# Designs tried in a protein design run: peptides against a protein of PDB entry 1LOE. Part 27

Target 1, 181 residues: chain A of PDB entry 1LOE
Amino acid sequence: TETTSFSITKFGPDQQNLIFQGDGYTTKERLTLTKAVRNTVGRALYSSPIHIWDSKTGNVANFVTSFTFVIDAPNSYNVADGFTFFIAPVDTKPQTGGGYLGVFNSKDYDKTSQTVAVEFDTFYNTAWDPSNGDRHIGIDVNSIKSINTKSWKLQNGKEANVVIAFNAATNVLTVSLTYPN
Target 2, 181 residues: chain A of PDB entry 1LOE as posed
Amino acid sequence: TETTSFSITKFGPDQQNLIFQGDGYTTKERLTLTKAVRNTVGRALYSSPIHIWDSKTGNVANFVTSFTFVIDAPNSYNVADGFTFFIAPVDTKPQTGGGYLGVFNSKDYDKTSQTVAVEFDTFYNTAWDPSNGDRHIGIDVNSIKSINTKSWALQNGKEANVVIAFNAATNVLTVSLTYPN

## One batch from the design tools (peptide; aimed at target 1 N142 L173)

Design b2_p22_1_s1 (made by RFdiffusion4, then SolubleMPNN; from b2_p22_1, 10 letters changed)
Fold by OpenDDE base, seed 5:
Structure b2_p22_1_s1 (fold): chain B 181 residues (1-181), chain A 22 residues (1-22)
Amino acid sequence: as target 1 above (181 residues)
Amino acid sequence: FSASGNSRVDIVSISGSSQLVY
């Protein structure tokens, strides 16, 4: 078994192993993906190689990732668009913004995207989001239209803890979100 | 991570672990 681990508790100005794209940057020991401005995308990629797929056997790694995020919207009743944690080809570049979260370009399934994302979606897009209009967590495979979703109540300005786990043997991805305070 | 829209999105911390079985 090959095991890899990493931890970033404070995002420094010269944080190693991160590639920033669009508006993504670090400040005050946090990774800021976007500021409260229109028509922007912010991304950050972990650039250190992680061996999660073995070309000889085709085996995929089990993994667990945990992170804490804050969404701070100036207007709690007008919150757009959310963010994703995603896995994509190493040379990935920012994609369409807005409801596509800078990760996808279409609601149509596109295997060439090679992208799996967990979305934390704060804005209802009629064309692809769950019809109940709730803010939600979604699992996205090669499309902004989630294969599964669960309603989520945003606590504006509060820290949320997320755990994402993948079991390669069962091919099951799990996501949990809690507000500890 | 990727975000868009009209709100500030911060990642406070992250950790991860992977296990590749041969």
Scores: peptide ipSAE 0.753, ipTM 0.960, DockQ to the pose 0.892
OpenDDE base, seeds 1, 2, 3, 4: peptide ipSAE 0.745, 0.716, 0.726, 0.739; ipTM 0.959, 0.954, 0.955, 0.957

Design b2_p22_1_s2 (made by RFdiffusion4, then SolubleMPNN; from b2_p22_1, 8 letters changed)
Fold by OpenDDE base, seed 5:
Structure b2_p22_1_s2 (fold): chain B 181 residues (1-181), chain A 22 residues (1-22)
Amino acid sequence: as target 1 above (181 residues)
Amino acid sequence: FSASGNSRVEVVSLSGSSELVY
């Protein structure tokens, strides 16, 4: 068994293995993906030191990732569009913005995307989001249309703690979100 | 990570671990 771990508590401008795309950058030791402006996409790719796939055997690792994020909208009743944690090919580039969160281009399943995302979706898109209109957490596989969702109550401007775990033996991905304060 | 829209979105911290079983 091979075990690896890493931790980043301060995001510096020269953070190793971090690639910024779109409006993504670091400031005050935090990673900023977007500012409170319209029609922007910000991404940050982390070439994680964890070994999650063995090319020789094809084995996929069990993994756990934890992060803390903040969504701060000027108007709590008008919050768009959301935030994602995603896994994609190393040469990935920003995709469609708005409701596609900069990660996807369609609600149609596209295996060539090779993208798995956990979305924290703050804006209801009638064409693909759950019909109840709730802000939600979703698991997206090669499509912005989630394979599973759960309602989520945004606390605007507050830090949310997220844990994402993957069990390779069962092929199960779990997501938890808490607001500790 | 990715974000879009009209809000400030920040990541404060990040950690990870993996277990590759052979």
Scores: peptide ipSAE 0.745, ipTM 0.958, DockQ to the pose 0.816
OpenDDE base, seeds 1, 2, 3, 4: peptide ipSAE 0.733, 0.717, 0.719, 0.732; ipTM 0.957, 0.955, 0.955, 0.957

Design b2_p22_1_s3 (made by RFdiffusion4, then SolubleMPNN; from b2_p22_1, 7 letters changed)
Fold by OpenDDE base, seed 5:
Structure b2_p22_1_s3 (fold): chain B 181 residues (1-181), chain A 22 residues (1-22)
Amino acid sequence: as target 1 above (181 residues)
Amino acid sequence: FSASGNSRVEVVSLSGSSVLTY
């Protein structure tokens, strides 16, 4: 059995195992993906020491990831486009921005994407988002069109605590989000 | 992590744990 764990509470400019893409950078010990005045994509890849897949046996690890994020929009009624945690090939590059969140290029299923994402979607895209128009958490597999969603109430400018867990035996991914205080 | 749009998006902390059985 191989067990790995890590924790980052302060993001430095020379943070080990971090690869910045687009507008992604660190400042004041936080990882900043986008700023309020730019319509761009920002990404940060963590070359995690976690070994989640064994090529010889094909076994997949059980894993838990926790993080705290903030979305701070100048206008709470106009918040675009969202935030995502994703798993993709190591050589992944920024994809389409806007509603595709910099992670996907299509609502059509594309196995060559090899990407699983948990989206925290603040903007309603009529072509693929849930018809109720709610901001939502979604699980995306090789497509921006989520396989499952749940309504989520954004607290603008507040820290959200997220836990993502994967059970390899059941092939179930769970997501929880809370706003403390 | 990835973000797009018109808002400031930050990650404050990150942790992870895994168990791989051979």
Scores: peptide ipSAE 0.749, ipTM 0.960, DockQ to the pose 0.833
OpenDDE base, seeds 1, 2, 3, 4: peptide ipSAE 0.737, 0.728, 0.717, 0.725; ipTM 0.958, 0.957, 0.955, 0.956; seed 1 fails the geometry check

Design b2_p22_1_s4 (made by RFdiffusion4, then SolubleMPNN; from b2_p22_1, 10 letters changed)
Fold by OpenDDE base, seed 5:
Structure b2_p22_1_s4 (fold): chain B 181 residues (1-181), chain A 22 residues (1-22)
Amino acid sequence: as target 1 above (181 residues)
Amino acid sequence: FSASGNSRVDIVSLSGSSVLKY
């Protein structure tokens, strides 16, 4: 058995094991993905190698990731577009912005993307989002069109706690989100 | 992580753990 763990409680200016792409950067001990600038993408990749797949057995690791995020929209009634936590090939580069969140390029399933994302989507895109128009959490597999979604009420400017867990034995990904305050 | 749009998105903290069985 191989176990890996890490924890970042303060994102420093020279934060190790992060690769910043687009507008992603650290400031005031936070990782800032976007600065409320239209038509931009900000990304950050955890660059330390994590052995999550064994080539000999084909086994995939169980994993749990936890993070706290804040979305701060200048206008609470016009919030776009959200963000993702995603897993992709190591050489991943920013993709289409806007509703694609810098992770995907199409609502059509594309296995060559090799990307799994948990989206925290604040903007309703008619072409692929749930028809109720709610802000939502989604699980995205090789497409911005989620395979499963759940409505989520954004608390603008407040910290949200997220836990994402993957059980390799059952092939089930779970997501939880809470506002502690 | 990846974000786009008209809002500031901050990650405040991050942790992870993985267990790979052979």
Scores: peptide ipSAE 0.758, ipTM 0.960, DockQ to the pose 0.892
OpenDDE base, seeds 1, 2, 3, 4: peptide ipSAE 0.749, 0.729, 0.729, 0.747; ipTM 0.959, 0.956, 0.955, 0.958

Design b2_p22_2 (made by RFdiffusion4)
Pose (drawn by RFdiffusion4):
Structure b2_p22_2 (pose): chain A 181 residues (1-181), chain P 22 residues (1-22)
Amino acid sequence: as target 2 above (181 residues)
Amino acid sequence: DYYAEIQVKNISFSSSLNLTSS
């Protein structure tokens, strides 16, 4: 049995248990992944590797993560590219920016990726996004093309609370985001 | 131009893996 847990309710200026990649930094008690600036990527990883499954036994971990996040855009119309919570190899580095969300490099399945991410996507990319053109939450496994999506109406500047849970018994990955009110 | 500031205000995580063989 192995468990890993942590909580950070207010980020400090020297959050030594995070690894920052790209423009990721902490400011005014928040984890800032991108400032409202063009053509940038920011990533932060929890510093400890987590044992998610075991080859000897075949057992897979149950887990839950929750976080509040804010997307603050200049107005409600010109907003790109989005935000992801991701599970990747211990040595993950930033991948392609823009609509690939710093995490993937292709619309096709890429076995060497070895990452699954839940995206909160704010920009329709004709090549792979749901053709309805809506902003959405998606589950991505080794591709920027989501295996599943749900339209989500962004509330600019507002706090959104999200819980992502994985039940090892069903292999169900559930994602909930709620806006207060 | 299209861009946004993205921030995380708080986060928690918990995992549990069982290593007992059936």

Design b2_p22_2_s1 (made by RFdiffusion4, then SolubleMPNN; from b2_p22_2, 11 letters changed)
Fold by OpenDDE base, seed 3:
Formats: structure tokens, sequence, C-alpha cells
Structure b2_p22_2_s1 (fold): chain B 181 residues (1-181), chain A 22 residues (1-22)
């Protein structure tokens, strides 16, 4: 069995196990993906490849991730766009299309993307988001158009705890989000 | 305008891949 694990509780100025893309950077021991400005995309990748799928056996890895995040918007009513946790090929590059959360570039399913993401989406994009307009958590497979969504109430400026787990045997991805305070 | 600062405070990750043929 091949295993991969890492933990970062304080993001340093030279976090060697992360690759920063776009406007992503560390400050005050935290990872800042975007500042509250327009036309910005920031990402951070784990620096080492993770063996998620084995081509010889066809086996897929079980994985679990836990993280804490804060979305801090100047205007609680006007919050864009959110962010994702994602798994993508090692040569993945940030995408600049508005509403695509820096990860995708189409609402059409594209298997060549080879990207799975959990989105924490704060902005309603009429072309692909749930019609109720709610902020939501979504599971995205090779498309910004989620295969499944769940409404989520953003607490602006508050820290949220997230757990994402994937069970390869059942092919089920689970997501939990809580505001402890 | 529609903007927000997004911060990640901490993260942990683990994966396990069985290489036994099925």
Amino acid sequence: as target 1 above (181 residues)
Amino acid sequence: SYTAEVRITSISFSSELDLTPK
C-alpha cells in the first residue's frame, strides 16, 4: 500500500511543500488564496505528486483531508467567488475565467481535465449553479457544473472547519462543514 | 463590487492506495 500524508498548521513564508500559483501566498502564518480585489486567482498545490489512481490495477486511493478556512468579504451581500479543494494532474495551471474558481474552464464535462474539486461557492453563476441561487458546497468532476450540491450559509469572516473523505470502494465523496464558533 | 479574501488556516491530508490487483 502506498500512502501520502502531510499536515500544515502554520503556513510559513517559505513553505517548501507547497507550490504557489497566481496570487496565492502566505502571510501571518496562513495561506491567502485571494485578497479582496477584482480579477485575482490564487492557488496552492502540494509539491509532491500523490498516487491517487494506479493504472496497472485500476485501484483508486482512499483519502481524507481536513482544513480550516475563512472567507472575509467587505460586503456580506456581495461575495465572490469562493474557492475549491481540488485534485488535478501535476501540470495543472490556474484558470482565469470568472466563476470557474481558478480550476475549471467550462461547464461542459471534459474528461481530459482529470480534475475533481469540492467547491465552496459564494456567487451565483446562472449558467451552471443551482437555480435557487444559494451559496453552496458542490462536488465538481471535470466541470464547474457540480454533480451534486448542498446549500451552505456563509458566515462572513468566521472560521469554518471542513472534512472531505473519499471512499474508493463505494466511490462516495463526503463533505462536512461546521462553524465551531 | 463582488470580492473576498480567502484564507486557509490549516490543512491535513492523507491517502492510501492498495496496489494489490483486484
Scores: peptide ipSAE 0.752, ipTM 0.954, DockQ to the pose 0.904
OpenDDE base, seeds 1, 2, 4, 5: peptide ipSAE 0.751, 0.741, 0.746, 0.749; ipTM 0.954, 0.953, 0.952, 0.954

Design b2_p22_2_s2 (made by RFdiffusion4, then SolubleMPNN; from b2_p22_2, 10 letters changed)
Fold by OpenDDE base, seed 5:
Structure b2_p22_2_s2 (fold): chain B 181 residues (1-181), chain A 22 residues (1-22)
Amino acid sequence: as target 1 above (181 residues)
Amino acid sequence: DYTAEVRILSISGSSSLDLTLP
């Protein structure tokens, strides 16, 4: 069995186990993906490749991740665009910004993307988002158009706790989000 | 103004891959 684990409780100014892309950086012991400015995309990758699929056996890894995030918008009624937790090939680079969240380039299914993401989407894009217009959590497989979504009420400026788990035996991905305060 | 700052405060993770044939 191959196992990998990591824990970052404070993000340092030169965090050795992260690769920063685009506008992503650390400050005040936090990872900042974007500041409140237009037309930015920030990403951070875990620096060590994670063996999640084995070509010899065909087996897929079980995994669990937990994180705490804050979205802090000057205008609570108009918040763009959100962010993702994602898994992609080791040579992945930032993709289209805005509603594509820097991880996808199309609403059409693209198997060559090899990207799975959990989106925390704060902005309604009529071309692919759920028609109710709600802010939502989505599961994205090779497309910005989610295969499943659930409405989520953003608490602007508040800490949210997230747990994402994948069970390879059942092929089920679970996501939970709570506001402890 | 529709911008937002996105911060991650902490993160942890683990993975486990069984290398035996099904």
Scores: peptide ipSAE 0.746, ipTM 0.949, DockQ to the pose 0.911
OpenDDE base, seeds 1, 2, 3, 4: peptide ipSAE 0.738, 0.733, 0.741, 0.703; ipTM 0.947, 0.948, 0.948, 0.941

Design b2_p22_2_s3 (made by RFdiffusion4, then SolubleMPNN; from b2_p22_2, 12 letters changed)
Fold by OpenDDE base, seed 1:
Structure b2_p22_2_s3 (fold): chain B 181 residues (1-181), chain A 22 residues (1-22)
Amino acid sequence: as target 1 above (181 residues)
Amino acid sequence: SYTAEYSILSISGSSTLDLTAA
């Protein structure tokens, strides 16, 4: 079986295995997607493509990924818009910002997007987000409108640990988020 | 349409904060 793995514990200024897009960059050994400013999108792509689907056998890959993130907003009651972990075509470029998180362009399903995302959404967009207005984790398939969501209590400025796992046999994507401190 | 066999892992974030009240 084919296996791909990688780990980045400290991000350097010349991180050759990452492709930076938009305002994404590294500083103080951290990957920074956006600063607390208006109208910005930042992305980072792992430079090596992943064989996610085999057209000959029909097999779909399993995967597990983990990371730690911090959202540090100047006002804990006014936070926008969030970020995603996503899988997209190898030539992916930044898409619409704001509530689209730089990954999608529409709430309508678009199979040509070929994008699956786990969103950590801090801002309520009436047109597509859960009506309770909660900050949430969402699973997005070819649309910013999540196929499934769960409320998430943001702890501003605190480190969160995330694990995302996909089981191809069951077609189940699992997301866990914890604040250890 | 064609479904790509290879994809790229990535992270994306956006900000549209209104800083007038920050």
Scores: peptide ipSAE 0.467, ipTM 0.808, DockQ to the pose 0.020
OpenDDE base, seeds 2, 3, 4, 5: peptide ipSAE 0.402, 0.029, 0.439, 0.451; ipTM 0.767, 0.576, 0.788, 0.799

Design b2_p22_2_s4 (made by RFdiffusion4, then SolubleMPNN; from b2_p22_2, 9 letters changed)
Fold by OpenDDE base, seed 5:
Structure b2_p22_2_s4 (fold): chain B 181 residues (1-181), chain A 22 residues (1-22)
Amino acid sequence: as target 1 above (181 residues)
Amino acid sequence: SYTAEIRITSISFSSELNLTLP
């Protein structure tokens, strides 16, 4: 069995186990994906490749990730665009910004993307988002158009706790989000 | 203005891959 694990509770100015892309950076012991300015995309990758799928056996890894995030918008009614936790090929680079969240380029299924993401989407894009217009959590497989979504009420400026777990035996991905404070 | 600062304050990750054939 191959295992990988890491934990970061304070993001340093030169965090050795992260690769920063676009506008992503660390400050005040936090990872900042974007500032409250227009037209930015920030990403951070774990620096070591993770063996998530084995070509010889066909086996897929079980994984669990927990993280805390804050979305802090100057205007609670106008919040764009959200962010993702994602898994992508080792040579991944930032993709289309805005509603594509820097990880996808199309609403059409594209198997060559080889990208799975859990989105925390704060902006309604009529072309692919749930028609109710709610802010939502989505599971994205090779497309910005989620295969499943759940409405979520953003608490602007508050910390949210997230747990994402994947069970390879059942092929089930679970997501939980709570606001403890 | 449609903007927001997005911060991650902590993260943990673990994975386990079985390398035996089914």
Scores: peptide ipSAE 0.731, ipTM 0.944, DockQ to the pose 0.918
OpenDDE base, seeds 1, 2, 3, 4: peptide ipSAE 0.728, 0.721, 0.731, 0.727; ipTM 0.941, 0.941, 0.943, 0.941

Design b2_p22_3 (made by RFdiffusion4)
Pose (drawn by RFdiffusion4):
Structure b2_p22_3 (pose): chain A 181 residues (1-181), chain P 22 residues (1-22)
Amino acid sequence: as target 2 above (181 residues)
Amino acid sequence: DVTYNLSETLTDDQIKNLPEKV
């Protein structure tokens, strides 16, 4: 049995238990992944590796993560590219920016990726996004093309509360985001 | 509240394609 847990309710200026990659930094008690600036990537990782499954027993971890996040765009129309919570190898480095969200390099399945991410996607990329063109939440496994999506209406500058849970008994990954009110 | 929900059942191949520790 192995458990890993943590909580950070207010980020400080020297959050030594996070690894920052790209433009990720903490400011005014928030984790800032990108400023409202063009063509940039920010990532932050919890510093401890987490044991998510075991080859000797074949057991897989149950887990829950929750966070509140804010997307603040210049207006409701010109908004790119989005935000991800991701599970990747211990040595993960930033991948392709733009619509690939710093996490993937291809539309096609890439076995060497070894990452699953939940995306909160604010820009329609004709090549792989749901053709309806809506902003959406997606579950991505080794590809930027989501295996499943749900349209989501972004509330600019507002706090969204998200819970992502994995139940090892069913292999169900559930994602809930709620806007207050 | 306005809530959005999404879920997916992952295959063992998808899960165990990850290393044991991430």

Design b2_p22_3_s1 (made by RFdiffusion4, then SolubleMPNN; from b2_p22_3, 8 letters changed)
Fold by OpenDDE base, seed 3:
Structure b2_p22_3_s1 (fold): chain B 181 residues (1-181), chain A 22 residues (1-22)
Amino acid sequence: as target 1 above (181 residues)
Amino acid sequence: DQTYNLSHTLSDEEIKSLPDYV
């Protein structure tokens, strides 16, 4: 049984276990995915391939990831799209279509994308986002149109603790976001 | 604490669409 684990407490400029794509970079020991400009995509990938699916046996790996993020969005009417945690093929490249979080390129289900993502979405895209217009957490499987969503009240500038887990025995992907008191 | 929970059970088709390596 293969097990891969890594932990990054402080992000450094020579972070060897990450591949930066687009505008993603490290500064002040933080990972920053975007610049304060429109139409930018920043991504960071774990540099070593992780085996998660065995087509011969049907086995899927269990995984748990945890991270803390901060979103600064002082202008509620003029915000970026948010960000996403995702798993995708090792040769994945940034997608530049607006609203697609740098990961997807269609609201239609496309199994060939082979991508599962958890979005923390701060911008309402009328074509695919929940009609109530709320900022939301979404689970995206092969589409930017979330298969499930949860309205989420962004606490601007506050640290959110996230845990994302996949249970291979039940095929359940679970997301938990907490703003601690 | 303010906590938000969300889940999804991947279908067989969704599982089979997963990449071998990520």
Scores: peptide ipSAE 0.668, ipTM 0.955, DockQ to the pose 0.875
OpenDDE base, seeds 1, 2, 4, 5: peptide ipSAE 0.636, 0.644, 0.627, 0.619; ipTM 0.948, 0.951, 0.944, 0.943

Design b2_p22_3_s2 (made by RFdiffusion4, then SolubleMPNN; from b2_p22_3, 10 letters changed)
Fold by OpenDDE base, seed 3:
Structure b2_p22_3_s2 (fold): chain B 181 residues (1-181), chain A 22 residues (1-22)
Amino acid sequence: as target 1 above (181 residues)
Amino acid sequence: ATTYNLSHTLTKEEIFSLPDYV
């Protein structure tokens, strides 16, 4: 078997293990995905291909990823869509449709997207988001319409610790978001 | 601390839709 691992505690301008797409950039040792403007998409991809699926054997790789994020959304009525962690084909390109988090392009299930994402969604899109209108964590499989969601109370400007894990023995994807205080 | 947990068991179809490399 093969294992790929990396850790980035300080993001630098010469971060060679990341590919920046769109408006994604580093500043002050942080990764910033978007400018504070409308209709902007920023992404960062791990630069080396990671083998996660073997069609011959049917084996899927286990993975665990952890990160910390901060969302600043002082105006609850004028908020961006949020952000997502995603797994997609190596040649993936940013998607610019509004509300699709830069990753998807349809609310319909489309296996050809070959994308699994965890969204941290701060904007209510009537067409596909949970009807209660809550900010939410979602698991997205080949669609922006989450297959499962959890209402999430954003602590504005506070660091959230996230752990996302996939257990290949059970095919269970788990998401944990913690505010320490 | 405040913790939120969420999970999903990927179906066979969803597994088969995964890319070889990401």
Scores: peptide ipSAE 0.649, ipTM 0.951, DockQ to the pose 0.885
OpenDDE base, seeds 1, 2, 4, 5: peptide ipSAE 0.613, 0.547, 0.578, 0.611; ipTM 0.937, 0.903, 0.916, 0.938

Design b2_p22_3_s3 (made by RFdiffusion4, then SolubleMPNN; from b2_p22_3, 10 letters changed)
Fold by OpenDDE base, seed 3:
Structure b2_p22_3_s3 (fold): chain B 181 residues (1-181), chain A 22 residues (1-22)
Amino acid sequence: as target 1 above (181 residues)
Amino acid sequence: DTVYNLSHTLTKEEIFSLPDYV
């Protein structure tokens, strides 16, 4: 059994344990995924490969990740798509299609993407998002069309604490988002 | 606190679709 863990409390200009893709960058000790312009994608990947699946034994790794994020979306009409936490193959590359959160490229299920993501979606894409139009948290398995969603009221500019965990014994992926009082 | 919870049990097919390394 092997364990990989890391913690980043302050993001510096030279994060050896992260690979930045697209417009992702660090500033003021924060990770910023996108510029304030249209059609930008920014991603940050953990720099070392993590073994999560063993096809021979069928074993999947347990994992838990926690992070804090802030979304600034003062204009409800002109908003970005949101962001996502994801696990994907080590050679994953940014996807540029609008609405796909830089991770997916189709609303259809495609197991070859080998991607599991948790989206924090601030833009309603009529083709695949929940019909109520709510901002939402979604669990995405091999598709931008979430397998499950939860309506989510964004508290603009406020820190949200997220915990994402996968239990390999039950194959349950759980997401918890908290706005502290 | 305002809390949102969500979960999904990955299917066998979804598990098999996982990459070896991420």
Scores: peptide ipSAE 0.667, ipTM 0.955, DockQ to the pose 0.879
OpenDDE base, seeds 1, 2, 4, 5: peptide ipSAE 0.629, 0.605, 0.582, 0.613; ipTM 0.945, 0.939, 0.930, 0.941

Design b2_p22_3_s4 (made by RFdiffusion4, then SolubleMPNN; from b2_p22_3, 9 letters changed)
Fold by OpenDDE base, seed 3:
Structure b2_p22_3_s4 (fold): chain B 181 residues (1-181), chain A 22 residues (1-22)
Amino acid sequence: as target 1 above (181 residues)
Amino acid sequence: AQTYNLSHTLSDEEIKSLPDYV
């Protein structure tokens, strides 16, 4: 059984286990994915390939990831699209289409993208986001149009603790976001 | 404290669409 694990409590300027794409960078021991400019995409990938799916046996890896993030979105109309955690092929490249969180390139389901993401979406895209216009958490499978969503009240500038887990026995992906306060 | 929970059970098609390596 192959097991891969890592923990980063403080991000260094030369973090060897991460590959930065686009505008992703480290500063003040934190990972920053975007600059405060329009049309910016920043990503960070784990540098070593992780075996997720074995097509021969049908086995899928269990995984659990936890992280803390902060979003500063002082208003709802002049905001970026948000943040996403994603699993994608090793050769994945940033996607620059607006609203696609740097990960997807279609609102339609496309299995060839081979991408699963959890979005923390702060901008309402009329074409695919829930019609209530709420900021939301979404589970995205091969599409920016979330298969499931949860309305989410962003606490500006506050740390959100996230746990994302996949149970290979049940094929259930779970997301938990907690504001401790 | 405020907690939000969300889940999805991946279909067979979605599982088969997963990449070998990520």
Scores: peptide ipSAE 0.654, ipTM 0.952, DockQ to the pose 0.879
OpenDDE base, seeds 1, 2, 4, 5: peptide ipSAE 0.639, 0.622, 0.628, 0.616; ipTM 0.946, 0.945, 0.940, 0.939

Design b2_p22_6 (made by RFdiffusion4)
Pose (drawn by RFdiffusion4):
Structure b2_p22_6 (pose): chain A 181 residues (1-181), chain P 22 residues (1-22)
Amino acid sequence: as target 2 above (181 residues)
Amino acid sequence: FSATGNAKVEVVNWSFSSSLTL
């Protein structure tokens, strides 16, 4: 049995248990992944590797993560590219920016990627996004093309609370985001 | 976490827990 847990309710100026990649930094008690600036990527990883499954036994971990996040855009119309919570190899580095969300490099399945991410996507990319053109939450496994999506109406500047849970018994990955009120 | 584009993206708080049986 192995467990890993942590909680950070207010981020400090020297959050030594995070690895920052790209423009990721902490400011005014928040983890800032991108400022409202063009053409940039920010990533932050928890510093400890986590044992998610075991080859000897074949057992896979149950897990839950929760976080509150804010997307703050200049207005409700011109908003790109989005935000992901991701599970990647220990040595993950930033991948392609823009609509690939710093995590993937292709619309096609890429076995060498070895990452699954839940995206909170605010920009319709004709090439791979749901054709309805809505902003959405998606589950991505080794591709920017989501295996599943749900339209989500962004509330600009407002706090959204999200819980992502994985049940090892069913292999169900559940994602819930709620806006207060 | 990862983010790209033209909007400001922040995480306000975060918690994580996992359990694996060997």

